# Peptides against a protein of PDB entry 7PB4: the designs that were tried, part 58

Target 1, 105 residues: chain A of PDB entry 7PB4
Amino acid sequence: KMLNIKEYKEKLLSTLGEFLEDHFPLPDRSVKKKKKNIQESSVNLITLHEMLEILINRLFDVPHDPYVKISDSFWPPYVELLLRNGIALRHPEDPTRIRLEAFHQ
Target 2, 218 residues: chain B of PDB entry 7PB4
Amino acid sequence: DALQMAVGYFEKGPIKASQNKDKTLEKHLKTVENVAWKNGLASEEIDILLNIALSGKFGNAVNTRILKCMIPATVISEDSVVKAVSWLCVGKCSGSTKVLFYRWLVAMFDFIDRKEQINLLYGFFFASLQDDALCPYVCHLLYLLTKKENVKPFRVRKLLDLQAKMGMQPHLQALLSLYKFFAPALISVSLPVRKKIYFKNSENLWKTALLAVKQRNR

## One batch from the design tools (peptide; aimed at target 1 K11)

Design b2_p18_5_s4 (made by RFdiffusion4, then SolubleMPNN; from b2_p18_5, 7 letters changed)
Fold by OpenDDE base, seed 3:
Structure b2_p18_5_s4 (fold): chain B 105 residues (1-105), chain C 218 residues (1-218), chain A 18 residues (1-18)
Amino acid sequence: as target 1 above (105 residues)
Amino acid sequence: as target 2 above (218 residues)
Amino acid sequence: SAAIDLVKRHLELENFKK
């Protein structure tokens, strides 16, 4: 049973990856914000696929607290895309946390 | 100065105690409008006010007026545009505000300092082609953004399907022509050789202001 | 968008197999 869930999860993520790579542009990892003075926090923006992967993984790994903290790597347009389309939900008390929507509940 | 006070009012919101909230709002809005149309706004002022206009903090009438005066003195920060698009995703702005934003984005496109992050929003903009009200302006934006790497078979299919639904719209034809230029093998359909690309004139709202900006930055 | 609908369908299909 557990092996089948892992294999299914991997297959899902693979299928989503291929699809999302075609439909959504990959954030060029190299967007070094050359702001002059402040520390080169080259915040590597993650793909929409990677964002979904994180959310899916969290739901499977920690089903009792399926919320992921939004980091600076989470590109705001992608976060809002997920939220608006009912793919993700914002935590009711903590706007910095999002979860994958339970599409079958 | 009067502009800083006006921007600060929009940013911080109305101080509770003002009996004449509407008069104060109108005063500050007129201040922003006056400066924007005469001199343009600094990138920082645009960053603040554009965010406010799309956040849903104020009513649609106010948001529309703010957005109409998002005229740069010199440049618009790409970060401001990315934040603005994030607000479009939230959906707190009206359909009319979205249309106005895309018109603004097309009109102000050359004044945006960088395009790297905006290019990453290509898929998001392309998805908005399905909105009939946005479609003309999104096609124009995509015409400005499209690179060879963006021209994919699925996007070609979507554009052809959209053309089948909406007919041979000039803005769709312009975008399809650009797609055919980058990837001729993906578009077997004979596109009418339109000698002139016609987009809906998004610039009309800002024509005088844009001329003034171009004159100041020469 | 069709892409989002496909994402939803894939996510939906996963929950039905549990």
Scores: peptide ipSAE 0.226, ipTM 0.785, DockQ to the pose 0.115
OpenDDE base, seeds 1, 2, 4, 5: peptide ipSAE 0.127, 0.149, 0.143, 0.153; ipTM 0.531, 0.591, 0.514, 0.455; seed 1 fails the geometry check

Design b2_p18_6 (made by RFdiffusion4)
Pose (drawn by RFdiffusion4):
Structure b2_p18_6 (pose): chain A 91 residues (1-28, 43-105), chain B 212 residues (1-189, 196-218), chain P 18 residues (1-18)
Amino acid sequence: KMLNIKEYKEKLLSTLGEFLEDHFPLPDVNLITLHEMLEILINRLFDVPHDPYVKISDSFWPPYVELLLRNGIALRHPEDPTRIRLEAFHQ
Amino acid sequence: DALQMAVGYFEKGPIKASQNKDKTLEKHLKTVENVAWKNGLASEEIDILLNIALSGKFGNAVNTRILKCMIPATVISEDSVVKAVSWLCVGKCSGSTKVLFYRWLVAMFDFIDRKEQINLLYGFFFASLQDDALCPYVCHLLYLLTKKENVKPFRVRKLLDLQAKMGMQPHLQALLSLYKFFAPALISVKIYFKNSENLWKTALLAVKQRNR
Amino acid sequence: AKSHEELELTFEILNDAL
């Protein structure tokens, strides 16, 4: 059961990365890829379940933040505009 | 054959400026509907015309008439439905066309050969609940399509939030009752749906439904 | 198998959508 989940997870992640690179590229400060941004968000969601918010730095491409906001993937902090969290789809 | 000429004409897409082309388009569309309303269309022709209508090609009236004449002689391929859901996801489709498609998918539900691959698109179907123009028809569709495996906690939470936003709407209440039946531990709280008149009820389709 | 098929169809549809 564990190995099956692992194989599925790895396949999903690889295909997701390819999809992101194919359909959501950077234009050319130092910006990070959308993949790294999603990784940071996923990591913070499970590492700190009581505060899953991550600060928005200059490396976050505003179009990526807005994209994640429009599609219900990322959620804004009720008061602090510089923080965003990942939607807890598992619950 | 008389129908294949019209299928090929619609596969060629829209043509030049109209000198006599309006009459030609009308003739081909009349031929298709006559065949559809007399004895029905085959699976291949449906697969072609449904996806042509749900694409950006041709105007709204042509797509509406094609959708209103999508009556199967036997069955409907599920791959055609999957491609139709892909075309809805493209977004170059009219709102009224989307409503008509969801009405058609509800009406033609028992004429799809297989529904497992369609159930795999439950997520795409559920995401359309945000749109308040598609909400009743999407709820009617999900009432038919929902299995136990589809009742995930996230969807229950989002459906409860949508109920709180819109109120206890009949279609939302029916879908929530189905979710309660399938997963009572995730939440506490088929049949009549408004605007559920079968627009595609021909006599032969009626006999086939009774034979079903 | 089912989960793999659902994954492949999702990415096929998303590729077509974009």

Design b2_p18_6_s1 (made by RFdiffusion4, then SolubleMPNN; from b2_p18_6, 9 letters changed)
Fold by OpenDDE base, seed 3:
Structure b2_p18_6_s1 (fold): chain B 105 residues (1-105), chain C 218 residues (1-218), chain A 18 residues (1-18)
Amino acid sequence: as target 1 above (105 residues)
Amino acid sequence: as target 2 above (218 residues)
Amino acid sequence: KKELEKLDLEFEILREAS
């Protein structure tokens, strides 16, 4: 079980590695129209690669509770992409938490 | 002006615990609806109101009415569409709202100022083909977005599998025909030669409004 | 563009392998 998880982690990270950082740019939120007052919480969105790293690290660090809480830094389309492709699953009782699926075989 | 007050109400929410919250809400909705159907909305107004309609801030009835009046005066910002897709993925909107959004997106496609960022969402839209309620509208959207570079063997397999499950639907046939045009080597199946490509609801809810927009921008 | 297509393909491969 552990060998399969490590091999899958390495395969996933190697396949997705530098490629995701360079090529899945977050949509350029550069239309900062200067209108000061709406605290659009400048939530710093993380890359898809960073999101996967968080999920993988949680699985290794806390295998008995491998779920990560979805933060405002998680771009919703990325979350949906992971869920629809069976890479991640939502917690059955808490839809705000997700885990990496492929590592639980 | 009355429109700015109405947009401000939806953006900031009701200021006073007015006993007549529903009456005030209805007044502002009617203001937005009247301006949208008469003159269209500015891109900035659509940006604000579209996000509100999909954020789950208001009930489904209100969200539906707002979304139905997202008619541009001139253009829609692609950034507004990208943000809208993000809200759809949060899951706070109803299935009917999602259907309405895709219908709106297809109807307003030519009025979106740029397509570069929307094209990057191709994979997200393609994944939505599995939703039976969305499938006809998503096929139409993909028909508008698809480039040669998007036509891949795995997507061809997914479309053929979907056709095997759902039958030879006109919207699936239209998309497969486009795929065959871009990549004939990937489509081994003989597709029926259709004289006319048609999608469900080619006459959309905004037909009259879109004609008016085109006339004003000539 | 090419990058998103590669990612979709990679996810499909990962799904089929799981």
Scores: peptide ipSAE 0.042, ipTM 0.808, DockQ to the pose 0.054
OpenDDE base, seeds 1, 2, 4, 5: peptide ipSAE 0.037, 0.037, 0.030, 0.036; ipTM 0.717, 0.805, 0.828, 0.782; seeds 2, 4, 5 fail the geometry check

Design b2_p18_6_s2 (made by RFdiffusion4, then SolubleMPNN; from b2_p18_6, 10 letters changed)
Fold by OpenDDE base, seed 1:
Structure b2_p18_6_s2 (fold): chain B 105 residues (1-105), chain C 218 residues (1-218), chain A 18 residues (1-18)
Amino acid sequence: as target 1 above (105 residues)
Amino acid sequence: as target 2 above (218 residues)
Amino acid sequence: IKEIKKLELEMEILRFAS
């Protein structure tokens, strides 16, 4: 039985979780409470795993508009990693939106 | 002081509607350059200016000049480097700026106060090996960062594949030799015994400055 | 080239998952 694309993706994400954590962890934000430069937004960065989950869920929930808006919780290196490796694509008209690229069948 | 005013200008933008924005910018650039090359910059100043150089706030010429004068008086904060890597991924800086940053990072590596967070970026740096322009400098950086735990079969395969594509590059051979040192069982290929590891001399741009920094910190 | 990189990453991921 050809595992449906969804099940395959879920399995892939599940198996990737440890790998992503080991090889692409978030840097510890040194909570040095030093001076409130305004842009130290307390924005909680999400893991690469969580980012992929969001992208996958969007693809399945809204297949006609599978794009996710890049938020401040998206760590730029993760976004770049996904884009460079063709895992994600930018919206052609809105560079602030990305979608999961179809897995090669 | 003049340096504080210059840093403030770059951080907050022009405070006064100066009729000659270009002259003001040049004045502040020269101030930063003069202080940086003469005395080095404080870690806080580097933190501010490095982010500015990579944020795309100013043009490529300005960013390049700022980045070239990121010379520490004593140390560079690891946090500044982590933030810088984030800025590189935002896509607001030029390819040449990225190359210059990695050259800078290699050249200033010993002046970074800590390496723990930088080591966590290992995978990101490794992924950048695919960029032909960055590859020589990334190899050098990875050579400095690589620990035994980083040497994995998949990374070995990637390096060998890269070698197959690009040929036997000295920087790639250097990294592979280090990998073989840490995990000889993973690299069955006979690597030429190179007596000397040769990387592109990234330090050339800052050679005089680095000597001065070392002298001040003795 | 992008497709090849995607495939390589996917294959790498699959190898690790495997």
Scores: peptide ipSAE 0.030, ipTM 0.775, DockQ to the pose 0.031
OpenDDE base, seeds 2, 3, 4, 5: peptide ipSAE 0.029, 0.029, 0.028, 0.031; ipTM 0.752, 0.747, 0.738, 0.766; seeds 4, 5 fail the geometry check

Design b2_p18_6_s3 (made by RFdiffusion4, then SolubleMPNN; from b2_p18_6, 7 letters changed)
Fold by OpenDDE base, seed 2:
Structure b2_p18_6_s3 (fold): chain B 105 residues (1-105), chain C 218 residues (1-218), chain A 18 residues (1-18)
Amino acid sequence: as target 1 above (105 residues)
Amino acid sequence: as target 2 above (218 residues)
Amino acid sequence: KKEIEKLELTFEILKKAS
């Protein structure tokens, strides 16, 4: 039974990852190397899959403070997607922090 | 030149020392408007000003005026559009600004240099169909962007559900007809044979400017 | 179990959103 749950989780994560890559890919930062010194902070954007993993892990690892701080690696469209669809919620007192929604059954 | 000074003002922000901040802002805004409507803006100028208009740096009235004058001299960079979509998601712009942006995007679609990255944003645009204010313009945009590979069963279901909720809207019917063209097996519903596809005339705001751009680039 | 349920729900929501 436990092996089946782990295998199912892995399969689900894989399928979700594929779906997210197909339908919500990161834009290719065509870093046109044009010379202008705008320090485009080369902040590596994380995938939506990675963002969800961070949120899920935080919820289970620190259930009393399940909030994750929004960093520059969080692509704004992903944040909006999660918030708009009720997958994530902003902290009521700190809009820079979000948590995975406790899907109340 | 006056345009570079105006763009620089919006980019760097007002220098604190000007007692007449509002007069200075209006002067620079009028400079941008005059050049944009007369000659169009360079792709670099559009890149800067479009981001400013959507970033929430200025008030809604200023942002609206900037966005209305995002008229290209030649082309719009695809990168500018990708960045703009990111700003739309930050939530610092008004709903009216979002509507105006999609109208602008549809109106200026042919002047965007490339579409590869914009096509990657298909899912985000599709997600915006649920916004009643955006839906007509997003349908038009999706009509321009949709390829066979974008037509998935779950999207068909979503469009049919939306049609059930909102009724047989001309913009939804246009998009569904395109979906049926690409994937007839996914759409069992008989769509009325429309001889003409009708979208809201989003181009009307820029009709004269677009004609001028086309004349300059012939 | 709860983690899988959340993943499933998240996946379903994203499918409906996209």
Scores: peptide ipSAE 0.447, ipTM 0.859, DockQ to the pose 0.070
OpenDDE base, seeds 1, 3, 4, 5: peptide ipSAE 0.436, 0.418, 0.438, 0.435; ipTM 0.843, 0.814, 0.849, 0.844; seed 4 fails the geometry check

Design b2_p18_6_s4 (made by RFdiffusion4, then SolubleMPNN; from b2_p18_6, 7 letters changed)
Fold by OpenDDE base, seed 5:
Structure b2_p18_6_s4 (fold): chain B 105 residues (1-105), chain C 218 residues (1-218), chain A 18 residues (1-18)
Amino acid sequence: as target 1 above (105 residues)
Amino acid sequence: as target 2 above (218 residues)
Amino acid sequence: KKKIEELELKFEILRFAS
């Protein structure tokens, strides 16, 4: 049972990876601004693929509390994309937490 | 033509070999400004230049000037706005550029071809309410974007908290009034019946240009 | 719309493949 879940997870992530990179890329950081010493809190935004991986992992690893806290690394447009399309659900009492919606519902 | 050369310069960047980089930049910037204010820019030109202005490729002064001349000939592509917001998320632009962008977005809102993807950015805009410099303009934008589906209990709480912190600001009151309209059960507080929704008519930097665009598209 | 629709379709396919 656990092996099948891992395989399914890997297949799902693999299938989504190329698609998400092509269609929902992060803004290209390649514009080398000269590091002006402003501690630009380089909020390292994660890819949509990485975000989904986190959500999927949480669902499988902690099914009784499948919620992930939204960090500064979560690009808000991605969060809204997932919520509005029913891929993720916001915690009813804590708007900073989201979970992957069960695919079998 | 001169405009294509100017757009190409900003897109590809300065060719290393020109001795007078600043003069060349100024020439191309003036070309873009002149065309934008006289005729407006095509959606494709706005797509390119808007991204450049927010990417941090050039200095703040140049970015500000580019953003000020993002005047459409006809329409602005929603995709351009989404890309622009993506750059805002990266945080490479100055605070003043962010303010200018939101002012621009409000001013140009009716010229954006569709709103479906922009509506998906609602949460991002809402999160920006916490920035005191952005708050008035974000409230105006949210007033334009808010649908019944966006009015959630947690957002109501956040707006009320913000009001408690900042006081009864006209722009917050306007947004709260709209929220109460969509979901009266979520807002028990008696909002003063303000007869006039007052968003800071920030001197619409584009007022004259927008009138010209509307006249051309009649 | 198209990109979102494509994503929706892919997630639907993923739901059905599961």
Scores: peptide ipSAE 0.055, ipTM 0.640, DockQ to the pose 0.066
OpenDDE base, seeds 1, 2, 3, 4: peptide ipSAE 0.172, 0.140, 0.033, 0.172; ipTM 0.810, 0.776, 0.707, 0.809; seeds 1, 2, 3, 4 fail the geometry check

Design b2_p18_7 (made by RFdiffusion4)
Pose (drawn by RFdiffusion4):
Structure b2_p18_7 (pose): chain A 91 residues (1-28, 43-105), chain B 212 residues (1-189, 196-218), chain P 18 residues (1-18)
Amino acid sequence: KMLNIKEYKEKLLSTLGEFLEDHFPLPDVNLITLHEMLEILINRLFDVPHDPYVKISDSFWPPYVELLLRNGIALRHPEDPTRIRLEAFHQ
Amino acid sequence: DALQMAVGYFEKGPIKASQNKDKTLEKHLKTVENVAWKNGLASEEIDILLNIALSGKFGNAVNTRILKCMIPATVISEDSVVKAVSWLCVGKCSGSTKVLFYRWLVAMFDFIDRKEQINLLYGFFFASLQDDALCPYVCHLLYLLTKKENVKPFRVRKLLDLQAKMGMQPHLQALLSLYKFFAPALISVKIYFKNSENLWKTALLAVKQRNR
Amino acid sequence: SEEEKLLFQKVQELVELT
């Protein structure tokens, strides 16, 4: 069961990364890829389940933040505009 | 053959400015509907015309008439439905066309050969609940399509939030009751649906439904 | 759009698996 989940997770991650690079590229400060942004969000969601918010730095491309906000992937902090969290799809 | 000429004409897409082209388009569309309302269309022709109508090609009236004449002689391929969902995901489709398609998918549900690959698109179907114009028809579709495996906690939470936003709507209540039946531990709380008149009810489709 | 919806679906599955 564990190995099957692992194979599926790795396949999903690789295909997701390819899809992101194909359909959501950077334009050319130092910006990070959308993949790294999603990785930070996923890591913070499970590492700190009581505060899954991550600060928005200058490396976050505003179009990526707005993309994640429009599609119900990322959620804004009720009071602090510089923080965003990942939607807890698992619950 | 008389119908294949019209299928090829619609595959060629819209043509130049109209000198006599309006009459030509009308003749081809009349031929298709006559065949559809007499004895029905085959799976291949339906696979072609449904996806042509759900694409950006041709105006709204042509797509509406094509959707209203999408009556199967036998069965409907599920791959055509998958491609139709994809065309819906493209977004160059009219709202009224989307409503008509969901109505057609509800009406033609028992005439799709297989429904597992369609059930695999449950997420795309569920995401359309945000749109309050598609909400009743999407709920009617999900009432037919929902299996036990599809009742995930996230969807229950989002459906409860949508109930709180819109109120206890009949279609939302029916879908929630189905979700309760499938997963009572995740939440506490088929049949009549408004605007569920079968627009595609020909006589032969009726005899095929009774034979079903 | 299609790409946005696909992204949502893929990200949802990845979060569930993590």

Design b2_p18_7_s1 (made by RFdiffusion4, then SolubleMPNN; from b2_p18_7, 9 letters changed)
Fold by OpenDDE base, seed 3:
Structure b2_p18_7_s1 (fold): chain B 105 residues (1-105), chain C 218 residues (1-218), chain A 18 residues (1-18)
Amino acid sequence: as target 1 above (105 residues)
Amino acid sequence: as target 2 above (218 residues)
Amino acid sequence: SEAEMTLRLMVEELVILE
């Protein structure tokens, strides 16, 4: 039974990865350099998959403080996506911190 | 069921013939209170009673007691909240009832089944920031509701104006910090770095009940 | 969107399995 759960979890993670790549890809960096001097802070954006992985891991690794600090690598539309769908919650005292929703509760 | 009879009494109103209207009212109110605090109320019961509490059908004392016992067994229907807000627009409830409602809404926010329609009421809640009595609780509610799409220049200006009028209130700062997070270009003002955002403890009235609800639903 | 709903369901399932 435990092996089946692990295998199922791995399969689900893989499926989620593929699903995220198909439906929620990062914006192509190819949006033309219009010349305005906005400091190209070359912030490496993480994928939604990576973001979810961080959130899931934090929920289980540190259940008493399951919040993750939003970094510049967090694409704002992804943060908004997770929040609006109830997948993530904002910290009540710090808007720069989010947690995964504890759906098992 | 005693609860069904009590809810039915509030829904249908007092039957004319009872000489002891006040005793009957108190009996039914106590029944609702007892069940709500022990077990919570079903979503349907909350739907009925919440609307009654805000409709002005009963006196302020009764409405206050009803609102205080709007504790869910499991979930609160978003539709119930939308209906309740509609009653706030009609203005038949007291200022104290409005405050209590917003406190309740914040406290019970996580128990609301969906929030799509509530999010559409963002503008209405934002307008209520001008009420000094409501402002702390409305800020907390808006903090919970605010999406990037809600952060508009005119709302930023209104918040800054409120801050100028009321001072740097913790609840306003919390909301402004969230606004700055979503739209840093709209808020050029340096906000004091607060390590913690403090809202008024709206949950205190229901803290024990909420813990019990969470334990029952585990 | 349907995709967003599916995402939620997948995440919920992952959380339940852990």
Scores: peptide ipSAE 0.578, ipTM 0.552, DockQ to the pose 0.319
OpenDDE base, seeds 1, 2, 4, 5: peptide ipSAE 0.572, 0.578, 0.575, 0.576; ipTM 0.438, 0.391, 0.496, 0.508

Design b2_p18_7_s2 (made by RFdiffusion4, then SolubleMPNN; from b2_p18_7, 8 letters changed)
Fold by OpenDDE base, seed 2:
Structure b2_p18_7_s2 (fold): chain B 105 residues (1-105), chain C 218 residues (1-218), chain A 18 residues (1-18)
Amino acid sequence: as target 1 above (105 residues)
Amino acid sequence: as target 2 above (218 residues)
Amino acid sequence: SEAELTLRLMVEELVELE
């Protein structure tokens, strides 16, 4: 039973990864290269998959403080996406911190 | 269409080959400003331009001008607002831009199509109360957003602490009065009974424009 | 959007499995 859950989890993670790549890809850097005046924030943006992994891991690793600080690597549209869909919540006192929503009521 | 070209310029950025980048930028900015104040902007145009204004793609002066002309023809998409708020966390916009955004948000509140997602951002807005420059406008926004479910003990404490620090400001009093209305047991402090609630900038920067929008949509 | 709803459901399921 535990093996089946683990396998299912792995499959779900893989499916999520593929889904995110297809539906929520990062903007192509190539389009930005032509636009000189975009402050190329030299900051590497992380994928939505990576962002979710960070949030999930934080929720389980530090359940009493499940908040992650928003860094420059967090693409703002992804943050917005997570917030508007109720997947993430902002810290009530620190707007630079977000957490994964605890779906277990 | 001149407006489409202008919006496209801001979205796609300057085409490399234009020697007169500043003149082109000014031309397009004026186009947007003229249309916005005369007719208002479509929700899609606001979505694009609002995102640009807060993303830090352009300088503060340009961002400020864009934000000032975010006047709807009919409605503003809630999604646009949520997206805009996400940019506030990144810190690429100036303090003045943040203030202007909150002023804009309060001014345009009735033109936002839905409020459900904005309400989820209540905690974020509440956290911004600690910024002295934002506080008056955030209080006004929170006054518009606050539901009974938002009135929690820790927020009451924070408001009382803020009152202790800043004094009894009219905007804080208004918000506290609303909190007391929803949860009288949480606020033991006697609040002055004010018959009239007033917030700073009862006359917003968009007063004339908003009147025009309301007239067109009647 | 449908994609966003699907994303939420997938994340919810992942959290429930952990």
Scores: peptide ipSAE 0.563, ipTM 0.393, DockQ to the pose 0.316
OpenDDE base, seeds 1, 3, 4, 5: peptide ipSAE 0.556, 0.555, 0.557, 0.559; ipTM 0.434, 0.442, 0.645, 0.436; seeds 3, 4, 5 fail the geometry check

Design b2_p18_7_s3 (made by RFdiffusion4, then SolubleMPNN; from b2_p18_7, 7 letters changed)
Fold by OpenDDE base, seed 3:
Structure b2_p18_7_s3 (fold): chain B 105 residues (1-105), chain C 218 residues (1-218), chain A 18 residues (1-18)
Amino acid sequence: as target 1 above (105 residues)
Amino acid sequence: as target 2 above (218 residues)
Amino acid sequence: SLAEQLLRLMVQELVELH
């Protein structure tokens, strides 16, 4: 039973990765070309997959403080997406911190 | 069962012929309270009782007691909350009932199944910031609800005006800090660096019940 | 959107499997 759950989890993670690449890709770096003057903050944006992985891991690794600090690597539209869909919650004492939602069955 | 009979009493209202209306009401109210605190209420029971508490069908004392026992077994339906807010618009409930409702809504926020329709009520909640009694709790609710799309220049101005009127209240500062997070360009004012955002502890009334709900749903 | 709904469901399922 446990082995099957682990395998299923791995399969689901893989499927989620593919799904996110198809439906929620990062914006192409190419669109930044036209407006010269905005300081190219060389901040490497993480994928939505990586963001979710961080949030899920934090929920289970640190259940008493399951919040992740929003960094510059967090693409703002992804943060908004997660909050809008009830996948993530904002920290009640720090607006720069989010957690994975405790989904009610 | 006893709970179904109690809910049915509140839904249908008192039967005319009962000589001891108050005793019957108290019996049913205690039944609801006991079940709610012990096991929580089903979403359907919350739907019925929450609307009753805000409809003005019963007196303020009864409505207050009903609201205090709106503890979910698992989830609260968003539709129940939307209907409840509609009763706030009618204005038949007391100011104390409104305060209690917002406290409840904040405390139970995580147990509401979805937030899509509630988020559409953002403008209504934001308008309620002008009520000094509601303002702390509405700020907390808005802090939970606010999305980037809700952060508009006119709302920023209203919050700053409220801060000018009421002073630098912790709950207003919390909401303004969130607004600044979403739209830094709209808030040029330097906000005090606070290590922690502070809201009035709305959850205190339900703290033990919420712990029990979370434990049952693990 | 449907994609956003599916995302939520997939994340929910992942959380449940932990």
Scores: peptide ipSAE 0.580, ipTM 0.417, DockQ to the pose 0.296
OpenDDE base, seeds 1, 2, 4, 5: peptide ipSAE 0.576, 0.500, 0.498, 0.577; ipTM 0.516, 0.662, 0.673, 0.520

